# Ledger of designs, part 167: peptides against a protein of PDB entry 2Q3Z

Target 1, 272 residues: chain A of PDB entry 2Q3Z
Amino acid sequence: YVLTQQGFIYQGSAKFIKNIPWNFGQFEDGILDICLILLDVNPKFLKNAGRDCSRRSSPVYVGRVVSGMVNCNDDQGVLLGRWDNNYGDGVSPMSWIGSVDILRRWKNHGCQRVKYGQCWVFAAVACTVLRCLGIPTRVVTNYNSAHDQNSNLLIEYFRNEFGEIQGDKSEMIWNFHCWVESWMTRPDLQPGYEGWQALDPTPQEKSEGTYCCGPVPVRAIKEGDLSTKYDAPFVFAEVNADVVDWIQQDDGSVHKSINRSLIVGLKISTKS
Target 2, 254 residues: chain A of PDB entry 2Q3Z as posed
Amino acid sequence: YVLTQQGFIYQGSAKFIKNIPWNFGQFQDGILDICLILLDVNPKFLKNAGRDCSRRSSPVYVGRVGSGMVNCNDDQGVLLGRWDNNYGDGVSPMSWIGSVDILRRWKNHGCQRVKYGQCWVFAAVACTVLRCLGIPTRVVTNYNSAHDSNLLIEYFRNSEMIWNFHCWVESWMTRPDLQPGYEGWQALDPTPQEKSEGTYCCGPVPVRAIKEGDLSTKYDAPFVFAEVNADVVDWIQKSINRSLIVGLKISTKS

## One batch from the design tools (peptide; made by RFdiffusion4, then SolubleMPNN)

Design b2_p25_3_s4 (from b2_p25_3, 11 letters changed)
Fold by OpenDDE base, seed 4:
Structure b2_p25_3_s4 (fold): chain B 272 residues (1-272), chain A 25 residues (1-25)
Amino acid sequence: as target 1 above (272 residues)
Amino acid sequence: STFTRRVEATFKPSGEVLVLEETWT
């Protein structure tokens, strides 16, 4: 999980799993230097360099920093996300075949955000950076599945009488999502939560004011311990949620959508 | 009564937005 530079990223759907080859390239020339630059431009370093550096021995701390810095939201991070299929002023997320080119572009342009990324791109770059920093990491793809009945959380969406989601909730339903899992001890938690930790570099929700997510023990997610740092409720929803639609009528009545719940639960990780 | 559900889902690999409409009683 540290030594392998070539791998696959899983995409597609639960019914039609696809994969793409990906060059993580954590040992290629200059990549370590770029990863160190990434740390040196993070907001915590800029605020207090000594404190930030003193904490870089903690994979928990570093993982959280990397999660935030792989996206360019609120900082000098690496990638700008875009999902509207308008990529003419950059590179289509589908065009990337490895992390190395992305990281080099970022560094060579003065740490200017690279256009563009989507979930698997964010995850892959995070995986490269974390591996480069000595943290065993793998990319994880989670699929929605109509056949999975083991959901533990229901996400409720209120819709109007036409079945449209109400509010500014740009809560788009995805056929899959990618993040990373990193192996680390968790001395900051009670015993038993060492092992794989979920981290999500795709900017979705703010955690403590920054677009970052994790690390949270995979075990905590499996056991439903939502009190565990960091961001357990969010990650729990990503892997265990059924989507339930509620239709709100003008009279205030609420109707449940058909019993076809979209479940998120099929998780596939890279082999190395 | 008849209900209509409209779901917009994005296929991440392409960024394509798919619209699913279902009607049920």
Scores: peptide ipSAE 0.021, ipTM 0.394, DockQ to the pose 0.076
Fold by OpenDDE base, seed 1:
Structure b2_p25_3_s4 (fold): chain B 272 residues (1-272), chain A 25 residues (1-25)
Amino acid sequence: as target 1 above (272 residues)
Amino acid sequence: STFTRRVEATFKPSGEVLVLEETWT
């Protein structure tokens, strides 16, 4: 989870699992320096360098910073997300084959946001950075499923803190979401929550004013302890949802059902 | 006849919405 530089990112659907080879490359030349630059340009460092540096020994703190800095929302972060299939002014998220090129591009262009990323790209870069910083980390893929697993097209919309849909509706078809899990102790929590912690660098919701997510104990999510910091309710929501199911005929007739269902059908992590 | 199945999942409390669609004849 730290030493492996090559791996796979799982994609596709629960029914049709795909993987892509990925070069994490956390030990390649210059990558550690880039990861340190990432820390040195984070908003907390810019606000109070001494306080930020004093907390860098905490994987909880560093994990949260990295979660925020892998996306370029709110800061000089690494990646700009885009989901509308319009990538002509950058690199298609589907074209990346490793984190190293992304990080080098970011650094070489004066820490300008790299175009473009989607969930697995965000997760993979976060994984590289966290591993580089000595935090055992794996990429996690959740394959989404409805209560009735007959639908094959998934479109995801994000709402901001005001309930508004973020940007234009995506035409991209999703069947999965990716984030990372990092191994760490949680001295900031009650005993028993050490181990795998979920972190999500894909910009979806703000946490304490920044597009970041976690770390939250995977155990807390499994046990339904939604009071556990950070962002337990959000991560829990990634696996549980209210589902509205419509069946519409060509005559316009609609059958509607509302259910609370587990929406994650399958979870796969990278093996490293 | 054409049929469309639409599944909308609203993640709470985040407000995220997932939509699955399938059309068949």
Scores: peptide ipSAE 0.017, ipTM 0.378, DockQ to the pose 0.416
Fold by OpenDDE base, seed 2:
Structure b2_p25_3_s4 (fold): chain B 272 residues (1-272), chain A 25 residues (1-25)
Amino acid sequence: as target 1 above (272 residues)
Amino acid sequence: STFTRRVEATFKPSGEVLVLEETWT
């Protein structure tokens, strides 16, 4: 695959394929308790505990909360995203061996953000948490195969305080993205939207003031019903392999620019 | 500058995660 984006031409000096055993560990001792702590430190609970708890019977509500709490943006969430290959003060996203280690570190350090995550790490942790809470969940990967002419590209740039690309930092071009799908009914929607719901815990855009995404019916995305809550237009763009310029600032803020593409990526889902 | 291309991340039912990364300058 030859990539030409943002004025750069890829010539591929090195390839690294890593096989990582991943322990989801939703049944390990103490993990459920950590997931409950995650709910108890979410902004909605802190604002009104009674209201938050009364809504935890809804997988729609819980899914949305978890999507927001897996990332540390806007709250006491689990993971801090980082993409600039500067991981010296934490753990490289490539070094994690499972969700359990991440969740335990988060809890053991007083619910301080764990450094660092990227899309598959966010998705995997979200999957663990949702499963612990009794919501059938699978990890989904949408990617551009090296053997395909398709493109599902996210370009991540690191900006200085002036919004300028920092030439001394690594630029990342993403040929894939990971999120989760959870099985649930949607009594808050018209009939027929039960089933798999897309949720994205990777902080990309704010939804109702929080870096979270979904749940949105996979069916709605497939049928092009972009009026369906939550965040259908955003997920539609992810699934349809739009070119995304992703800006990561030093303060951790994320900005996204979406360019429509005629190319569709390949989506792969695991079993729940 | 160092450029990194993330090509693929695949989760398998076995718990194995495949990540393909390409780097160039």
Scores: peptide ipSAE 0.027, ipTM 0.524, DockQ to the pose 0.028
Fold by OpenDDE base, seed 5:
Structure b2_p25_3_s4 (fold): chain B 272 residues (1-272), chain A 25 residues (1-25)
Amino acid sequence: as target 1 above (272 residues)
Amino acid sequence: STFTRRVEATFKPSGEVLVLEETWT
């Protein structure tokens, strides 16, 4: 989980799992230096360099810093998230094939945010950085349960070569999210919470005033210990899904109905 | 002919909409 440079990121749905090749490239030239720069521009370092550096021996501390710095929210972080299909002034999230190009672009442009990322891009970059810093890390994709018919619905659009929408909209079961899990001890917690820790670099909610998430023991989530640091309730919600119904009207309009039913998702991690 | 498949889905808990596109010939 540290030594592998190439792997796959899982996408798609629980019923149809797709993977994309991804070059993590943590050992490529200059990547370690970029990861160290990432630490040196984090808000905690800027506030108190000595205190920040003294804590870099802690995977818990470093993991939390990295989860915040992979996104550009609230800091000089790496990636700007965008979901509205307007990527003309940057790179489409779907066009990335590795973390190295993203990190190099960030560094070469004076630590300016790279456009653009979505969940798997955030997760993959975080995975590269954490591995580069010696923390065993894997990308995790969570799907809605394959056997549960209740899930978030997706809307499919088909466009021809001229960009024209053709055919009827199709509804399919599709919902996924990506984050990372890192292996570490948790001396800050009661015994037994060592092992895989969930971290989420996708900017979703603020934790202690910053868009970051984790680390939280995977065990704590499985056992329902939602009081465990950090952000256990949030991560618990990520592994569960609301039932969302989409109502299509004849005029093509779509209405969303949300039912608060907790369904357990299917979690798949990278093999590398 | 080139075709683009666009998939939009909301994920929990933030309510963000994931957009994926695939193109094939």
Scores: peptide ipSAE 0.018, ipTM 0.460, DockQ to the pose 0.048

Design b2_p25_4_s1 (from b2_p25_4, 19 letters changed)
Fold by OpenDDE base, seed 2:
Structure b2_p25_4_s1 (fold): chain B 272 residues (1-272), chain A 25 residues (1-25)
Amino acid sequence: as target 1 above (272 residues)
Amino acid sequence: EIVERITVLRLAHKKEDIVLKEKLY
């Protein structure tokens, strides 16, 4: 399945799973060259080409670079994310049918950011790039996916005594979120963490100052090893964050509600 | 296909609270 150029990406909700067809096109003409350009315009290459090139034999290193370069945050990356349904000056994220067109547009416009992407678009492009670079990769969809913004593994809501949400929700649970998993060894970690590694190219949170995420062993996430690089707490929170409702009383006291439990990370879908 | 379910139930909600999930478009 990893070598398949045409596939589908899962979307929708846990109760109503949908999919869209997607052309990954990792073996189409010129795509590998574009992927190499992506590496050659990354901040690490621009800072020290020799050092960057010397590390490209590491799928861990390359995966992390690609995670950062698929989004245009902090660099000359491929895609600009937008979620406000205002796409008139670009292409709606919903309009894309494959990674090839996106990558070609990026390259053909002098490595200018392509407008626009959302999670599945970011993930799909990352999947294409990683596959081009010889890293077995698949797109993963998590349903009821949490976005932890402060690395506390919590999704926090503040409510008044009547249960009404106070203020704007900064942290959120998405009906679905997409990222990629790549197969690689982890010589930089303790034994047993080889295999699927989660990488999230959607610019959600910064890792070491850059909007990138992973690679982190899927096993580490499953086992709750939050000390494992990279970004284990963030990825763990995506699939297993606690939802906390803070109830603010009239007297100014705040307490946690424990009356109900919701599920984060209900289902993870991918092509096998 | 559904590959796996990773769920650690750690939730604190008010009984009648609805957690609003956002949809990506």
Scores: peptide ipSAE 0.072, ipTM 0.478, DockQ to the pose 0.076; fails the geometry check
Fold by OpenDDE base, seed 4:
Structure b2_p25_4_s1 (fold): chain B 272 residues (1-272), chain A 25 residues (1-25)
Amino acid sequence: as target 1 above (272 residues)
Amino acid sequence: EIVERITVLRLAHKKEDIVLKEKLY
């Protein structure tokens, strides 16, 4: 995980899995230095450098910082997300073939946000950074990945009597979503939660006021332990959210239809 | 290199789904 610089990122759908080659490039020239710069420009360092540095021995702490810093939403982070297929003023997320160019662009332009990223780009950059920092990390792809916005473990669709979605489709199920898993001990938790920890650098929801996610034990997610820090309910929902269709009729009545055909989190794919 | 594919259990759903883990070599 730490030593492999070339890999694949899985995309597509649960039925039609695709992959793209990706150069993580964690050992390429200057990349480690850029990763250290990333740490040195994080809000926690800027607030209290001594405290931040003292905590960098913790992969839990570092993982959470990196999750936040790979996106630019709250800080001088690396990537600006965009999903509207209008990338004329930057680089299309689909054009990236590795993390190295992204990180170099970020650093070379004074730590200005790089345009643009989507989930696999965020995940891949995070993977590179974490590997550089000595944390075993892999990119994970979840198919039929839910984005729960209200932490109720439900993906709710409001439909008219004809089945047409009404209003802004704020909650959605992605055909795929990528995040990272990092191997670490969890001395901050009860025994048994060591191992793979999910971290999501894609800016989806705020955690403690910052667009970051995790680390949360993969075991906790599998066992449904939603009390486990960090962000267990959100990550759980990505892989296990129930889908509820609310059908609103012209008379104002609302009926609940459970769409059992939509299986959230059908498959998670990663390279071991 | 091993590709691990996991079908996750939907714990929130009424129906018990079986967690399937597949390793592709």
Scores: peptide ipSAE 0.017, ipTM 0.446, DockQ to the pose 0.033
Fold by OpenDDE base, seed 5:
Structure b2_p25_4_s1 (fold): chain B 272 residues (1-272), chain A 25 residues (1-25)
Amino acid sequence: as target 1 above (272 residues)
Amino acid sequence: EIVERITVLRLAHKKEDIVLKEKLY
């Protein structure tokens, strides 16, 4: 998890799993230095360098910082996300073959955000950075992954009487979503939550005012302990959200439709 | 080694896609 520089990222759908080769390249020349720059430009360092540096011995703290800094939301982070298939002014997320080029571009352009990333790109870069910093990390792919917008553990769709989706809903289920799991102790939690922690660097929802997610114990998600920091409800929803279809009538009445048969969080794939 | 786990299954909108990245409604 720290030593392997070459790997695969799983994509596609639950029924048709694909993979792409990826060069994580955590030991390539200059990559560690870039990872240190990433830490030195994070908002917490800029606010109080001494406090930030004193906390870098904590993989919990560092993991959370990296989750926030891999995306450029709210800070001088690495990647700008884009999902509208308009990549003419940058690099298509689908064209990346490794983290090294992304990180080098970021640094070489004065820590300007690199265009563009999507979930697997965010996850892969985070994986590289965390490995560079000595944190065992792997990319994880969740198939039928939900994005809960309002932290109610539901994916809600509003439809008219004809079944047409009404309005612009940001809540969705993805065919797949990628994040990372990092191995660490959790001295900030009750005993038993050491081990794999989920971190999501894709800017989906704000956590404590910043687009970051985790670390949250995989065990907590598995056991349904939603009180566990950080962001347990959101990560839980990614793998376990219920889907509710609402049918809105012309009179303004809303009723729950019969559930359609899509399964959220069917399969999580990663490399051990 | 590939580690695969099945999460808690919940019913949602049924859609099967083989595209790289797509929203399921």
Scores: peptide ipSAE 0.064, ipTM 0.533, DockQ to the pose 0.050; fails the geometry check
Fold by OpenDDE base, seed 3:
Structure b2_p25_4_s1 (fold): chain B 272 residues (1-272), chain A 25 residues (1-25)
Amino acid sequence: as target 1 above (272 residues)
Amino acid sequence: EIVERITVLRLAHKKEDIVLKEKLY
């Protein structure tokens, strides 16, 4: 994983899987230096450089920092996310073909956020950075990916007595979502959670006050151990949220039902 | 290219498989 510079990112939908080629380019000239700059502008470094540097030997620590720094939320991070199809003042997320150009633009403009990214772009850049720092990393795609906003492991819809959705959907299911998995030991956890760790650099929810996510053991997600740091409930919900319909009746009562027609999560791991 | 399709334990958290009538406050 560390040695692979070119690969594919899977997109589309569960029924119609697509892919795009991507140049990760972690060994191209200057990319390592840019990754180091990324670390040196992170909020923890700015707060206490000595403490930050002393912790960079930990893949857990570095992974979490990178997850936060790939997005520009809260910090001098790399990418600004945008999803409204208005990209005239930047580069369309769909136009990127590799991480190198993004990282170079970021650095060359004084660590100013690059416009624009979406989930696969965030994931791909994170993958490049982590690989550059010697952490085995791969991009993963999850189809029918849920975004749980209230940490209850549910995607909730409100419906009238006829089953029609009422109001705006606060939570949603994406056709696909991308994040990364990194291989590391977890000395901060009980034994058995070494291996692949999920990290999500797309700014979706705050973790301990910062738009970052993970690392969380993939094993913990598979086994439903939601007590493991970091952000196990959120990542679990992405791949396994239950969809609940709240159906209002004429008498004012509400019926809770599990929507079995909407299946969350179809995670694909790739060699990139 | 595809390395693994990850199997996730479905409905690992507490669930109610019954339609419940309740009043929301």
Scores: peptide ipSAE 0.021, ipTM 0.516, DockQ to the pose 0.048

Design b2_p25_4_s2 (from b2_p25_4, 14 letters changed)
Fold by OpenDDE base, seed 4:
Order: sequence, then structure tokens, then C-alpha cells
Structure b2_p25_4_s2 (fold): chain B 272 residues (1-272), chain A 25 residues (1-25)
Amino acid sequence: as target 1 above (272 residues)
Amino acid sequence: SIITVTTVLHLPSKEEPLVFERKLE
């Protein structure tokens, strides 16, 4: 989880699983230095360098910082996300084969955001950075991954009488979504939550005002303890949301239906 | 329910899977 520089990232769909090779390259020349630059340009450092540095011994703190800094939202972060298949002014997310080139581009261009990333790219870069910083980390893929925007643990589809989804489709399910899990103790929580912690660097929802997510104990998610910091409800919903269809009839009436055909959450954890 | 699976390389696929993220309906 720290020593391996080559790995695989799972993509595709629940029924059609695919993997790609990925060069994490956490030990390649200059990568550690870039990771340190990443820490030195984070908003917390810029606000109070002494306080930020004093907390870098905490993998909880560092993990949360990295989660926020891998995306360029709100800061001088590494990657700009894009999902509309218009990548002509940058690099297609599908073109990346490793984290090293991304990090080097970021640093070499004055910490300018790299175009573009999607979930596995965000996750892979985060994995590289966290490993560089000595935190055991793996990329995980969750198929049928829910994006709950209102923290009700439901994915709600609004449909017309013909079953067609209406609205902006904001609260939807990804065919797959990637994030990372890092091994750490959680002295900030009650005993028993040491172990794998979920961190999500893809900018989906703000956590305490910043596009970041986690760390949250995987155990807490499995046990349904949504009170644990950070972002337990959101991560829980990604892997365990129920799907509800709100079917609007022509007469204005609405019918609530539980969608049992779409099962949220099939998580694959890597061995390294 | 949460389903966690240990990584297995080159799982069988019936069709070419999507390589990019998309939202499901």
C-alpha cells in the first residue's frame, strides 16, 4: 500500500468491470518534493503556516488536506474535473496512465490546474500523494455509486408519467466512482475506528466549506454510524443509498416508488 | 447494502465497458 508504484484501477460498470494499469510512481524523482509543494500551497498553510505544519504529523489532517488539494476547487489544487467529453483545451481524463506526469505538469506550470480529471484520476493522484507522505493508501472503485446532495441517504429520481427523468439530474448514480482508502488511527474518534479511512478527492460536495471528503472510517460506514467525522452520511450514501422514483402524473399527482432494480454500491478494494 | 470485494484482476466482461464516468438513469 506504500511500496508498490504500479497498480490497477477498476472502471466500467457493475456488470462489465474493466481495469486499467496505472503508474502511481510515488518514489520517482521529484515526486515527494511536489507533494511537499502541494502542502505548502494549501489554504491552511497560507492562512497559518505554523499551525498547518504542526498538524502535518496527523494522517487525519494530511488526508483531509490532500483530499481538498488534489482537486483545484477552492485552491491551487492539482486537477480540474470535466465530464462533458469536451477536452480539446487539455488532456482527456482517459489519456492519463499515471500520476507522475500529472503532478509534474502541475508543478512545472506554477501549480496551475491540470486539465482534466475524472474520479479515477483524482483518486490515483491522491493515492500517489498520500503514499509519498507515508500514508498507506489504495484506490477503490464503487460501482453504481450514488451522489446524495441533500443528505437523506436517498437517490431521488423525478420522473414523468412515462418514466423519463425530469429536472437537472443532479442527484444521480455514477456507473462507477473512485476514491481512496488510507490506513490510519483515529485518535479524534472513539476507540475502534482505526483502520481504513475513506477519502474522496473528486469535487462532489463541500465539506466544511471546501471540496473535500473524509477521512471517515470504513467501519463506521459499514456499521451505519453516520455521526463520525468526516462526511459519513455522504460516503454512506455512495455505497448504500436507496433509490426512490417520484413519478409525476399529468394531473399533478405524485407517486413514490422504491426502485429495487438499481442496487447502489459494489465496492472493489485493491490489494495494493 | 454495502458490498465489498477484494480486487481481482481481469474480471470477465460480456461487452466493452465504459471507460468514462456517466450518470445512470
Scores: peptide ipSAE 0.089, ipTM 0.580, DockQ to the pose 0.023
Fold by OpenDDE base, seed 3:
Structure b2_p25_4_s2 (fold): chain B 272 residues (1-272), chain A 25 residues (1-25)
Amino acid sequence: as target 1 above (272 residues)
Amino acid sequence: SIITVTTVLHLPSKEEPLVFERKLE
């Protein structure tokens, strides 16, 4: 999880799984230096360099910083996300074959955001950076991944009497979503939460004012312990949200229905 | 619910899957 430089990232859908090869390249020339630059331009370093540096021995702290810095939201981060298929002024997210070119472009252009990324690109770059920093990390793919925007662990749709969705969806489910899991101890938590920690560098929701997510123990998510930091409810919802349809009837009554056709969460963990 | 599947290098597919992220309905 630290030594492997090449691997696969899973994409597609739950019924039609696809993978692409990816060169993480954490040991290629200059990549470690770029990762260190990433740390040195993070908002916490800029605010208080001494405090930031003193905390870099903590994989919990570093993981959270990296989660925030891989995306360019709120900082001088690496990647700008885009999902509208308009990539003419940059590189299509689908064109990347490894993390090295992305990181080199970022550094060589004065830490300017690289255009463009989507979830697997964010996850892959985060994986490279974390591995460079000595943190065992893997990319994971979750099919039918929920994006809960109101922290109620539900994906809610409003429908008319015919079952047709009314208005814009306030919440969403992705066909697939990628993030990373990193191995670390959690001295800041109760015993037993050491091990794999979920980190999500794709800018979806703000955590403590910054587009970052985690680390949160995978065990906590599996056991439904939503009180543990960081961002347990959000990550839990990605893999466990219930889909609810609110169906309005002609008489004005509303019927609550569990949507069983949309099953949230099918996670694939990689070996590299 | 959380469903974990063991990593498989290649799975058979009946059609070309979507490569990019897409909202589901």
Scores: peptide ipSAE 0.026, ipTM 0.546, DockQ to the pose 0.023
Fold by OpenDDE base, seed 5:
Structure b2_p25_4_s2 (fold): chain B 272 residues (1-272), chain A 25 residues (1-25)
Amino acid sequence: as target 1 above (272 residues)
Amino acid sequence: SIITVTTVLHLPSKEEPLVFERKLE
């Protein structure tokens, strides 16, 4: 998980799984230096360099920093996300074939955000950075991945009497979503939570004021321990949210229906 | 429910033209 430079990222849908080749390239020339620059421009370093550096021996700390710095939200991070199919002023997320070019572009342009990324691009870059820093990491794809925006572990759709979705459609389920899992001990938690930790670098929700997510023990998610830091409820919802349809009738009555036709959370992890 | 699957890289699968993320409704 540290030594592999080439791999595959799973995409598509639960019924139509596909993969793309990806060059992580963590050992290519200059990549380690770029990863160190990433750490040196993070908000915590800028606030207190000594404290930040003293904590870089902790994969928990570093993982959380990297999760935040791979996206450019609220900092000098690497990638700008875009999902509206308007990529003319940058590079389409679908055109990337590896992390190296992205990281080099970021560094060579004075740590200016690279346009553009989507979930697998964020995850892949995070994977490269974490591997480069010596943290065993893999990219994970979750099909039918929920994005819970209000921390209630539900994906809520509002519909009229005809079943038409109303409102802003804020909460959603993605056909697929990618994040990373990193292997680390968790001395900050009770015993037993060492192992794979989920980290999500795609800017979806803020955690402690920053667009970052994790690390959270995969075991905690599987066992439903939502009190476990960091961001257990959010990650839990990604793989296990319930879908609720709120149906408003003409008479003003509201009916709640649990939609079980769409099962949230089919997670695929790579061996590479 | 949480389902974890380990997939072989060259497992036969149908390709979907849509590669990017999309909302399911």
Scores: peptide ipSAE 0.055, ipTM 0.585, DockQ to the pose 0.023
Fold by OpenDDE base, seed 1:
Structure b2_p25_4_s2 (fold): chain B 272 residues (1-272), chain A 25 residues (1-25)
Amino acid sequence: as target 1 above (272 residues)
Amino acid sequence: SIITVTTVLHLPSKEEPLVFERKLE
């Protein structure tokens, strides 16, 4: 989880799992220096360098910073996300084969955002950075991954009397979504939550005003402890949201139906 | 529900799925 520089990232769908090779390259020349630059340009450092540096011994703190800095939202972060299949003014997310080129491009262009990334690219770069910083980290793929936008642990679809979806689908389920899990102690929590912590660098929802997510104990998610920082409800929903159809009737009444055709949460953890 | 699967390096696929993320309906 620290020493392996080559690995695989899982993609596709639950029924059709695919993997791609990925060069994490955490030990390649200059990569550690780039990771340190990433820390030195983060908003917390810019606001109070002394405080930021004093907290860099905490994997919890560093993990959260990296989660925010891998995306360029809110800061001088690494990657700009794009999902509309229009990548002509940059590099298609599907074209990347490793983290090294992305990080080098970011640094060599004055820490300008690299175009473009999607979930596995964000996750892979985060994995590289965290490994460089000595934090055991793996990429995780979750199939049928829910994106809950209102923290109610539901993916809600509104339907007419004919079952047709009405309006724009704000909440969504991804065919797959990638994030990272990092191994760390959690002295900021009650005993028992050490171990794998989920971190999501893909800019989906803001956490404390920044597009970042985690760390949250994987154990807390498994046990349904949604009070656990950071962002337990969001991560829980990614892997365990219920899909609800709100069916509007002619008389204005709304019927709630659980959609069992969409099962959220099939997670694959890497062994690298 | 949470279903965790241990990584398998060589998973067969009958067809090539979309590589990019997409919204399920």
Scores: peptide ipSAE 0.057, ipTM 0.577, DockQ to the pose 0.023; fails the geometry check

